# Peptides against a protein of PDB entry 6J54, part 92

Target 1, 223 residues: chain A of PDB entry 6J54
Amino acid sequence: NENLFASFIAPTMMGLPIVTLIIMFPSLLFPTPKRLINNRTISIQQWLIQLTSKQMMAIHNQKGQTWSLMLMSLIMFIGSTNILGLLPHSFTPTTQLSMNLGMAIPLWSATVFTGFRYKTKTSLAHFLPQGTPALLIPMLVIIETISLFIQPVALAVRLTANITAGHLLIHLIGGATLALLNINTMTAFITFTILILLTILEFAVALIQAYVFTLLVSLYLHD
Target 2, 42 residues: chain B of PDB entry 6J54
Amino acid sequence: QFQFTGIKKYFNSYTLTGRMNCVLATYGGIALLVLYFKLRSK

## One batch from the design tools (peptide; made by RFdiffusion4, then SolubleMPNN)

Design b2_p10_3_s4 (from b2_p10_3, 6 letters changed)
Fold by OpenDDE base, seed 4:
Structure b2_p10_3_s4 (fold): chain B 223 residues (1-223), chain C 42 residues (1-42), chain A 10 residues (1-10)
Amino acid sequence: as target 1 above (223 residues)
Amino acid sequence: as target 2 above (42 residues)
Amino acid sequence: ALEQTLLTLL
């Protein structure tokens, strides 16, 4: 049914893509601190960023710590867009594979290039796991090389699939609930309860996928 | 902790240098094979 | 191995 995927079409007004404005909107929710002691909202945001930053960057050396700003901005962007996408009649840019590939490929390539630039021996050695039997070395190197190139695709597809599937399921259950209102009210109540529980789950998934996306980028940087 | 002698010193799956050399040897071998088949077709 | 395991879990 075409109506199921209508919410995933990039919105336009008078032929102009308003998706650009939608992508830029989350930036308004995170104002820059202006005071030493900010409002509670900003303080909570800074606290969360600090906690996630310490957790994610703990595995990195001083060179990796330079990526802290980029990784924190990435998780805030993906997390905010995913959460905002759960609002009724909203468009989630991260449901578009092109958007996620646009983030994943450059970030992945940057991490891989940085690894080869500063840790050439370690990066090359990662194509062969330690302790591999001698007969399996050529095949395993090939597989590991292929695995490397699949990483940006998997990074983008994982985020896209999880967010899109969640939204699609909410629409399906929501539509079923509305259709059952005049058919069987008891069944409609059950489906509505499932819809509420699913919505709560999708809020968690939205944040988890943002974290996983950023964490994997960070992990690729560390290697 | 690992003591390797001869060719195993340079091509092993335990040391960092050995693993790197194995990877480079594999890529080099594949490149030579591709080159061989490319030149063979002519 | 550890990296691959983490990638598998996530």
Scores: peptide ipSAE 0.236, ipTM 0.863, DockQ to the pose 0.033
Fold by OpenDDE base, seed 2:
Structure b2_p10_3_s4 (fold): chain B 223 residues (1-223), chain C 42 residues (1-42), chain A 10 residues (1-10)
Amino acid sequence: as target 1 above (223 residues)
Amino acid sequence: as target 2 above (42 residues)
Amino acid sequence: ALEQTLLTLL
């Protein structure tokens, strides 16, 4: 089983971690536009960023709009890393739970503390749904508190699990396809077709997970 | 829309202030219970 | 409730 998870081991060169370079690499794919009208590729990229920004921040007030830069950078980072991770023999940092927790916990904490700082009454009231019977209030408050602390964990695990599972499936089906090439060509063709369809799906999943991760952080900020 | 009188005015699950007070009361009660058991054990 | 449902489904 170690061979199955070999792709998820953090790569190193001569004992030096190259993970830092891998993490920073997506930044090179998003150059800052210097012209009023840029190339088609950059224009499309900026257009997508603007669209996602408008959608993500539509639920926030003016104060919440200040988080736009951070949230957009987050979605771009996660999305780009997830897409690049679908390349053969590539390492996706977002498959590492430690990294996702490293993003989820601080962002979640920031959103929660921001809520408590500026909307203390509303934030405290969220621990108790409206219309709750009086006898169930204490228990429900406890449950809601526990639910709050599960949020960063769920946020990180969701991203990690979805991306990791996709990679595993691609590797398994890909390996099976290669193994079946010399055994049964017809079956190999079927598995290869499934691999292609799965790869297309994983491209979508990669973007969706990035969006969901960022959206949930945004929703926690909105409360 | 909700007219509450007495203690229900301050502790209710419908108004924002009421919900906040209920949450604070719950946390306060739990804290007191924990404190009680901690002091009792020692 | 709707938000919680959305959060759980996602």
Scores: peptide ipSAE 0.226, ipTM 0.859, DockQ to the pose 0.032
Fold by OpenDDE base, seed 1:
Structure b2_p10_3_s4 (fold): chain B 223 residues (1-223), chain C 42 residues (1-42), chain A 10 residues (1-10)
Amino acid sequence: as target 1 above (223 residues)
Amino acid sequence: as target 2 above (42 residues)
Amino acid sequence: ALEQTLLTLL
């Protein structure tokens, strides 16, 4: 249904891609601090970033903590875009599978290559779990190899599917509430209540998916 | 913690080196099979 | 093992 998916079409104006501006907009919400004691809003943002950074990088050694800046920028980008996408009649770039693949594949490849570079023996050994019976070794190695290559696809699809499904549900329930306003006000009120609850859920999902995406990239780096 | 002797020392699923060798052996076997079928067709 | 279980759950 083209009408249902019309909100997911990349917006363009006069042939110019407004998508680029939409993608760059969240960067304006996180300004660089200029003072030792920042404003309340900036201080809260930095505090949240520090908390999430400490939580995510706790599983990494000092060498792995070098990725902290990139991982934190990733979670802030995905999280901010997902939250902004919940605004009415807004376009969420993370609903596009192409964008998520464009992020997942390079990050995944970087984590895999860094793993093979610094932990070659451990990385190769991860293709075979410990205690595997000798007869099952060839099959299990093949399965684990396939699993490795599915990781970037699963990473991108998970994010895309969760965000897209949430947006679709909000649009469908919202459309149903508007249609029921003149048919039955009582049922319209019930559907509106569901819409509010669903919207709150989608705010949580937006942040969780950003966290999960970044966490999985971090876990792949940790090996 | 595990002491293996003979071929099991190099090919085991418990030690890190043993697991690595098993993985490499599996890839090598697959590569040889692919090479065999490729040479067979030509 | 812990990482594998977490990856399967997520």
Scores: peptide ipSAE 0.254, ipTM 0.857, DockQ to the pose 0.033; fails the geometry check
Fold by OpenDDE base, seed 3:
Structure b2_p10_3_s4 (fold): chain B 223 residues (1-223), chain C 42 residues (1-42), chain A 10 residues (1-10)
Amino acid sequence: as target 1 above (223 residues)
Amino acid sequence: as target 2 above (42 residues)
Amino acid sequence: ALEQTLLTLL
């Protein structure tokens, strides 16, 4: 049972935590442009960042667009860590709920406080949907308040659950494939095919979850 | 555009100001209830 | 409203 979850243990060397180095490693994959016409890899990265930035910030006004750097850095960090986590024997920090809560709670709090600071009337009005019958107002306000506090939890759990579940499935299907190699080669081939399809799906899920996480933070800012 | 008179002008679920006031009134009511039970135990 | 739509889809 411990072998199943061994990949999710925080790695250490001689008792020193190397998790900090693992978290900082994705920064090396995105160097700053130095030339007018950069390498193909850097040009593709810039193109993707520009497209994603335009899509995410299209819903924001000038004040909201000041968050562009924060949101784009967030999606690049989560996306890169999720993709790197699919490498064999790698550790994904985003599989740790503590890591995701550490990102979700501050960002959610910042968006909520920013909303109350600049759009106090609109933010307070969101606790009561338009057209609510008078008798249901107190109960609905309470429900909307609870819904607000569930947002950071849902944000963190969604990312953690999707990435962790994908890793577990790859591990289990991979283990089943190895076990069936000497029992039934035909069944092992089917299981291996499923494993390949699943790994391709998990690459997509890794990017989608990064996008969804960042998008939801952006939407909370938009109010 | 909605036209309201009296108390409904300030407390309604259709206008932005009305919804805000309803939310504030709800929180105020809850705060008063909490205060009541806190003072009752003493 | 948009949040609710995304939360239902994802």
Scores: peptide ipSAE 0.219, ipTM 0.860, DockQ to the pose 0.033

Design b2_p10_4_s1 (from b2_p10_4, 5 letters changed)
Fold by OpenDDE base, seed 3:
Structure b2_p10_4_s1 (fold): chain B 223 residues (1-223), chain C 42 residues (1-42), chain A 10 residues (1-10)
Amino acid sequence: as target 1 above (223 residues)
Amino acid sequence: as target 2 above (42 residues)
Amino acid sequence: SILLLFLEFY
């Protein structure tokens, strides 16, 4: 059991935490452009950022579009950390619920407070869906209030659970494949095929979860 | 457009102002209930 | 609000 969760322990070297360096490492993969026409790698990165920014910020007005830099940096950070976490013997910071809560709670709070600051009437009205029967108003307002406070928890848990579950599945299927090599070679081959397909899926999940996390933060801002 | 008169003008589930007032009234009622039980226990 | 609620379970 300890071997199963060993990959999720925060790594240290000589008693010093190297987690800080691991978290900062993805920033080196996204250098700032220095020319009008950059190399192919930077051009592709800028193209992807522009596409995602255009798609994600299309629902926001001018004031909401001020969040573009923050949201793009968020999706790049989560996406890059999730992808790097799929490397062998790597530590994925987004598997730590504390980190994801540290991102979800402030961002959620900022969007909620921004909504109440600039759209007070609309934000308060969202606690009651339009056309609700009069008898259901008090109960539905309570439910919507509870739903609001569940948002940061769901946001953090979704990311943590999906990334952690993916790592666990890869570890378990990989371990099963190695164990079956000396027991049943045919079954080991099937398990190995599943492992390959699962790893491909986890690459997609890594990007999807980054997108969903950022998208939901953006939607909370839009209300 | 919705046409409401009397108390329905201020408390309705269709207009923006009406929905806001319903939410505030609900929170106010809950706050009063909590306050009542808090003062009753002492 | 309803859309956001469903997205919370994705």
Scores: peptide ipSAE 0.227, ipTM 0.865, DockQ to the pose 0.038; fails the geometry check
Fold by OpenDDE base, seed 4:
Structure b2_p10_4_s1 (fold): chain B 223 residues (1-223), chain C 42 residues (1-42), chain A 10 residues (1-10)
Amino acid sequence: as target 1 above (223 residues)
Amino acid sequence: as target 2 above (42 residues)
Amino acid sequence: SILLLFLEFY
């Protein structure tokens, strides 16, 4: 059982946390452009950022669009860390719930605070959906209030659970393939095929979870 | 559009102001209940 | 609220 979670232990060297360097590493993959016409890699990155920013910020007003830099950096960070985490023998910081809570709680609190700051009436009205029967108003307001406080937790847990589960599945299927190599080569080949398909799926999940995390933060900002 | 009259004008689940007032009334009611039980226990 | 509910369960 210890081997299953060994890859999720925060790596340290000489008692010093190397995890900080691992978290900062994805930033090196996105250099700041210095030329008007950059190379193909940077151009593709900027194109993707432009597309995602245009898609996500289309629902926001001018004040909400000020969050574009924060949200784009967030999706790039989570996405890059998740993708890099799929490399063999790599550590993914997003598998740590503390990491994701550290991102979710401040961002959620900021969005909620900004909502109450600039759209107080609308934000308060969101605790009661339209068309609610009069008798259900108090209960529904309470439920919606609870739902609000669950949002940062759900945001963090969703990301953590998806990435962690993916890594566990890859580890389990990989271990099964190795164990079956000497027992039955045919079944080992099948499990290996499943492993390949699973890894492809995890690449997609890694990007989707980054997008969903950022999208939900954006939606909370929009209220 | 909705044309609410009386108390429904201020407390409804359709208008923005009505929804806000309902939320505030709910929170106020809960606060009063909590205060009531707090003072009752003393 | 409904949209958020569906997104929460995604």
Scores: peptide ipSAE 0.225, ipTM 0.864, DockQ to the pose 0.037
Fold by OpenDDE base, seed 1:
Structure b2_p10_4_s1 (fold): chain B 223 residues (1-223), chain C 42 residues (1-42), chain A 10 residues (1-10)
Amino acid sequence: as target 1 above (223 residues)
Amino acid sequence: as target 2 above (42 residues)
Amino acid sequence: SILLLFLEFY
């Protein structure tokens, strides 16, 4: 049991948490441009950030565009940590529910608070869908209120569950492949093929979960 | 586009103001119920 | 590489 979840234990050195260094490491992969025309790597990186920024912030007005830096930094952080987590013997901070809740709850509360502060009428009206029959109004408002409070939990759990499940599945199939190498090489080859396909899928999931997490935060801001 | 008369003017599920009022009324009703049971228990 | 992925399981 412990061997299965060993990769999810927070690493420490001499009792000191090195998780802080792991969390800060992705920041080194995104240097700030200092030239008008940078090298190819930085240019491609900035181009990707620009594309994702335009797509994600297209639904927002000028006030919502103020959140562009926050949302782009969020997607880059989650995306980079998820991708780096697929490296061998790497620790993925986003597999920790505490980490994801630490991001989801403040961002969710900030978006909800911003909505109620600047768009009070629209935000309150969103608790009741348009065209609801009169008899269902009280119950539906309650359901929508509960749904609102489930949003940060669902946001954090979705990210945690998807990344954690992917890691576990890679470990299980990988372990089975290694065990079958000396038992049945043909079956081991099949499981190895599945492992490769799964690894490719997990790279996609890593980016998709980062995008979905940031997108949902953005949607909550837009309401 | 919708013309409502009476209570439906203020409490409807079609207009923005009507929806807001319905939400506030629902919260107010729940708050009153909670207050009633709280005061009943003393 | 794919071979490096096996090192993750150890």
Scores: peptide ipSAE 0.058, ipTM 0.809, DockQ to the pose 0.020
Fold by OpenDDE base, seed 2:
Structure b2_p10_4_s1 (fold): chain B 223 residues (1-223), chain C 42 residues (1-42), chain A 10 residues (1-10)
Amino acid sequence: as target 1 above (223 residues)
Amino acid sequence: as target 2 above (42 residues)
Amino acid sequence: SILLLFLEFY
């Protein structure tokens, strides 16, 4: 079982934390455009970023638009790291709960604090849904308060669990296919087909989780 | 939209101000309860 | 709030 989780151990070489290099590596995949009309690859990247930016920031006013750069960088970072994590023998930093909490807690805190600072009345009112019967007000306020504090935890755990679970399944099924190659070729072929389908699914999950993580941070900002 | 009078004007679940006041009142009540039990133990 | 609820469970 330890071999299964070996892929999630933070890699070090000669005592040096190569994890930092792994985290920084996705930044090299997104070059800054230097021309009015760039290469097709860069143009597609910029187009995708623009579409995602317009879609995510559509719910925000001008003040919320100031978060566009941070949110776009966040989704690009998480998305790229998740996709790169699907490469064989690669380490995915987003499989570490500490990494995701390190992103979730500050971002959540910033959104909540921003809400209380600029939308104090609305933010406080969100603890009580509109139209709540008077008798349920104290209980519902408490529940909503607890729900608020669960948000950063849920945000981090969701990302960690989805990516980690996907990696585990790929490794397990991949290992099963290799083991079945010499036992039963037909079953190995079926398992291999499932592995391929699962890997395709995990590519989608990797992007979806990045999107959901960023979207939820954005929604918390919007309140 | 809703016309409230008296205490319902300030404490209601429909208006923004009313909801805010209800939340603050709830937190204040909890704080007072915690304070009461804390002082009771001493 | 409903959207957040569904996104929370996703």
Scores: peptide ipSAE 0.216, ipTM 0.861, DockQ to the pose 0.038

Design b2_p10_4_s2 (from b2_p10_4, 7 letters changed)
Fold by OpenDDE base, seed 3:
Structure b2_p10_4_s2 (fold): chain B 223 residues (1-223), chain C 42 residues (1-42), chain A 10 residues (1-10)
Amino acid sequence: as target 1 above (223 residues)
Amino acid sequence: as target 2 above (42 residues)
Amino acid sequence: FILNLALSFY
């Protein structure tokens, strides 16, 4: 069982934490453009950022669009770290709940405080859905308040659970495939096929979770 | 626009102000209950 | 790659 979770231990070399370098590494993959006409890689990257920025910021007003830089940096950071985590012998910081909570709680709190600052009446009214029967008002307000505080936890746990579960499944199915090679080659082939499909799925999940995380933060800002 | 009279004008689930007041009233009630139990225990 | 990925957790 120790071998199963060994990949989630923060790596150290010569007593120095490599985690800091791993977290900073994605920033090197996204250099800032210096020319009007950039390289193909930078152009594609800018196109993707513009595309995602356009669809995410379409919901927000001018004041909400000020968050575009932060939200785009967030999706690029989480997406890149998740994809890099699928490399062999790599460590994924997003599998650490502490990191995801460290991102979710401040961002969620910032959106909530921003809402209360600029739209106090609307934010307070959001705790009570329209048309609620009078008898259900106190209970529903409490439920909605609890729901609000669960948001950052759900946001962090969703990202952590999906990435961690994916890594565990790849490890388990991969180990099963190797074990079955010595027992039954036919069953090993089936398991190997599942492993391939799962690996493809995990690449998609890595990007989807980055998008969902950022989108939900954006939606909380809109509300 | 909904036309409300009396207390329903300030406490309703349809208007923005009414919903806000209902939420504040709920929080105020909870706060008073907590305060009551806290003062009662001492 | 897939084999190395699967064994990366050892």
Scores: peptide ipSAE 0.115, ipTM 0.810, DockQ to the pose 0.021
Fold by OpenDDE base, seed 1:
Structure b2_p10_4_s2 (fold): chain B 223 residues (1-223), chain C 42 residues (1-42), chain A 10 residues (1-10)
Amino acid sequence: as target 1 above (223 residues)
Amino acid sequence: as target 2 above (42 residues)
Amino acid sequence: FILNLALSFY
């Protein structure tokens, strides 16, 4: 059990938390452009950011587009940390539930608070779906209220569980392939093929979870 | 599209204002129940 | 990359 979860222990060196440096590292991957025509790599990055920004903010009005910078920074941060976490001997901060809750709770609270401040009538009306029978109104309002408070927890747990489960599966299948190499090479080849497919899946999951996390925050803001 | 009269005008599940009033009434009812049991316990 | 990943987790 200790070997399985060793990759999820927060790394420290000489008693100092290296976690801070790991969290700040993705910011170095996105330099600010200074030229009108930048290098090919920077141009591709900016193009991807613009595409994702246009897609994410298309559902928002002009007031909601004020959150574009925060939402884009969030998706780039989570996406980059998740992708970097797939590197060998890397620590993924997003596997820590504390970090994900630290992002989910404030963002969720800010979106809910913004909704109640500027769209009070619409926000209150969202606790009751349209067309509800009169007898079910009190119960459904209670359920919808509970559902609202579960949103930040579900948001954090979804990200944590998907990233952690992926890392654990790669660890287990990877260890099994190495163990089977000494026993049966044919079986080891089959498990290695599964490992390849799983790693490709984890790259996709890493990006999808970043997108889903940011999208849900954006949708909560739109409501 | 919907023409409501009487109490249904203020408390309905179709209009925005009606839905808001239903939510507020539900919270108000729960608050009153909690207050009742709290005062009864003393 | 995949071989290094597998070796790193072992």
Scores: peptide ipSAE 0.088, ipTM 0.794, DockQ to the pose 0.020
Fold by OpenDDE base, seed 5:
Structure b2_p10_4_s2 (fold): chain B 223 residues (1-223), chain C 42 residues (1-42), chain A 10 residues (1-10)
Amino acid sequence: as target 1 above (223 residues)
Amino acid sequence: as target 2 above (42 residues)
Amino acid sequence: FILNLALSFY
């Protein structure tokens, strides 16, 4: 049990927290282009960013498109940290609920505040869906209000739970494969195949969770 | 476009203004209930 | 990578 959760402990070297360095490391993977014709790797990165930007900003007006830089940086940050977290003996900051809440709560509050500031009528009207029967209005408004406050928690917990669960599954299945190597080679081979498929799945999950997190923030901004 | 008259003009679930007023009325009602119980406890 | 990942679990 202690070994199972050891990968989620914040690492320190010589008494200094290395967590800050780990958080900043993904920024090194995305250099700023300085040429009109860039290197192939940078060109591919910029192309991917442009594609994702066009997709996510398609639902936003000119005012909402101002958030494009922040949303693109967010998806690249979470995506890169999640992918790097799948490396052996690595620490994933996104497995920490404090990290994800630290991102979710300010972004959520900013979107809600901007909504009330610039679209007060629309924002207040969103607490009541259109066409609701008159008798259900008070109860539905209460439910929608509670739903609003659950949004930042759900946003953070979704990311934390999915990444953490993936890491735990890889650890458990990996440990099972090693234990079965000396007991039954055939079963060990089957479990190892499952481990390979699971690792591929976790790479996909890592990117999907980054996308979903950013998309939901974007949707909250739109609404 | 829905044309409402009377109280339904201000409190409806179809128009944007009507929905807003319904939400405000709900919050106002809850606030009054909380205030009532707070004053009753004294 | 996968082999190292599996071996790192024990």
Scores: peptide ipSAE 0.084, ipTM 0.787, DockQ to the pose 0.019
Fold by OpenDDE base, seed 2:
Structure b2_p10_4_s2 (fold): chain B 223 residues (1-223), chain C 42 residues (1-42), chain A 10 residues (1-10)
Amino acid sequence: as target 1 above (223 residues)
Amino acid sequence: as target 2 above (42 residues)
Amino acid sequence: FILNLALSFY
């Protein structure tokens, strides 16, 4: 298909958008435990959630740990959507900048406002790095202010760009492999090998981006 | 630990309170400048 | 899976 961006168009069925169903689908993959000793799959999921939770919340105090549920739900959501997005003919909502901004801006604003509410002095002091020469104070405060407002944009764009670029690259290399199969089998084999390595990388990127997104939100909360 | 006296006690880049005051002073200065130009354009 | 993925993207 000549349209490289066809996979990024929000799918519709019978004129109705099905993106809502796609967004809700990952939630079905993580059922709540009902037993003391659960199934092997559920036990592994709970174990992973516990490990990630302990790792991410280790830097937070008791008040910061109140965000654990939200942050863990966020990483599970983004991670699952990104992984599911690597399935054939799947639509990845996180490839939409609007989706990622819709997550980044509220979470960023919540962390910033929480910081100003409970740590006003520290939060205001963060606009001026320690040890700044007196002559640079006004300009540096402005720069840090701008930097603060760029954070949610950078957070959303990072996720969007990495996932989108990965999907595009898989599409391009995949198309190249198919085209080369009829031209030169040897070169097709090379490109296919690259495709395999790339897909493995994209699985890692999918999880890493989910982790980084959640981690940065967590770090903004910590600051 | 730095011991500051006078204005440096309240406006410095080393203490938490001093940094906060510097930030507030910067924002206040910018706000005053914006107000000045806004009133000047009238 | 990879072949199916490649075919789906083409």
Scores: peptide ipSAE 0.103, ipTM 0.801, DockQ to the pose 0.020

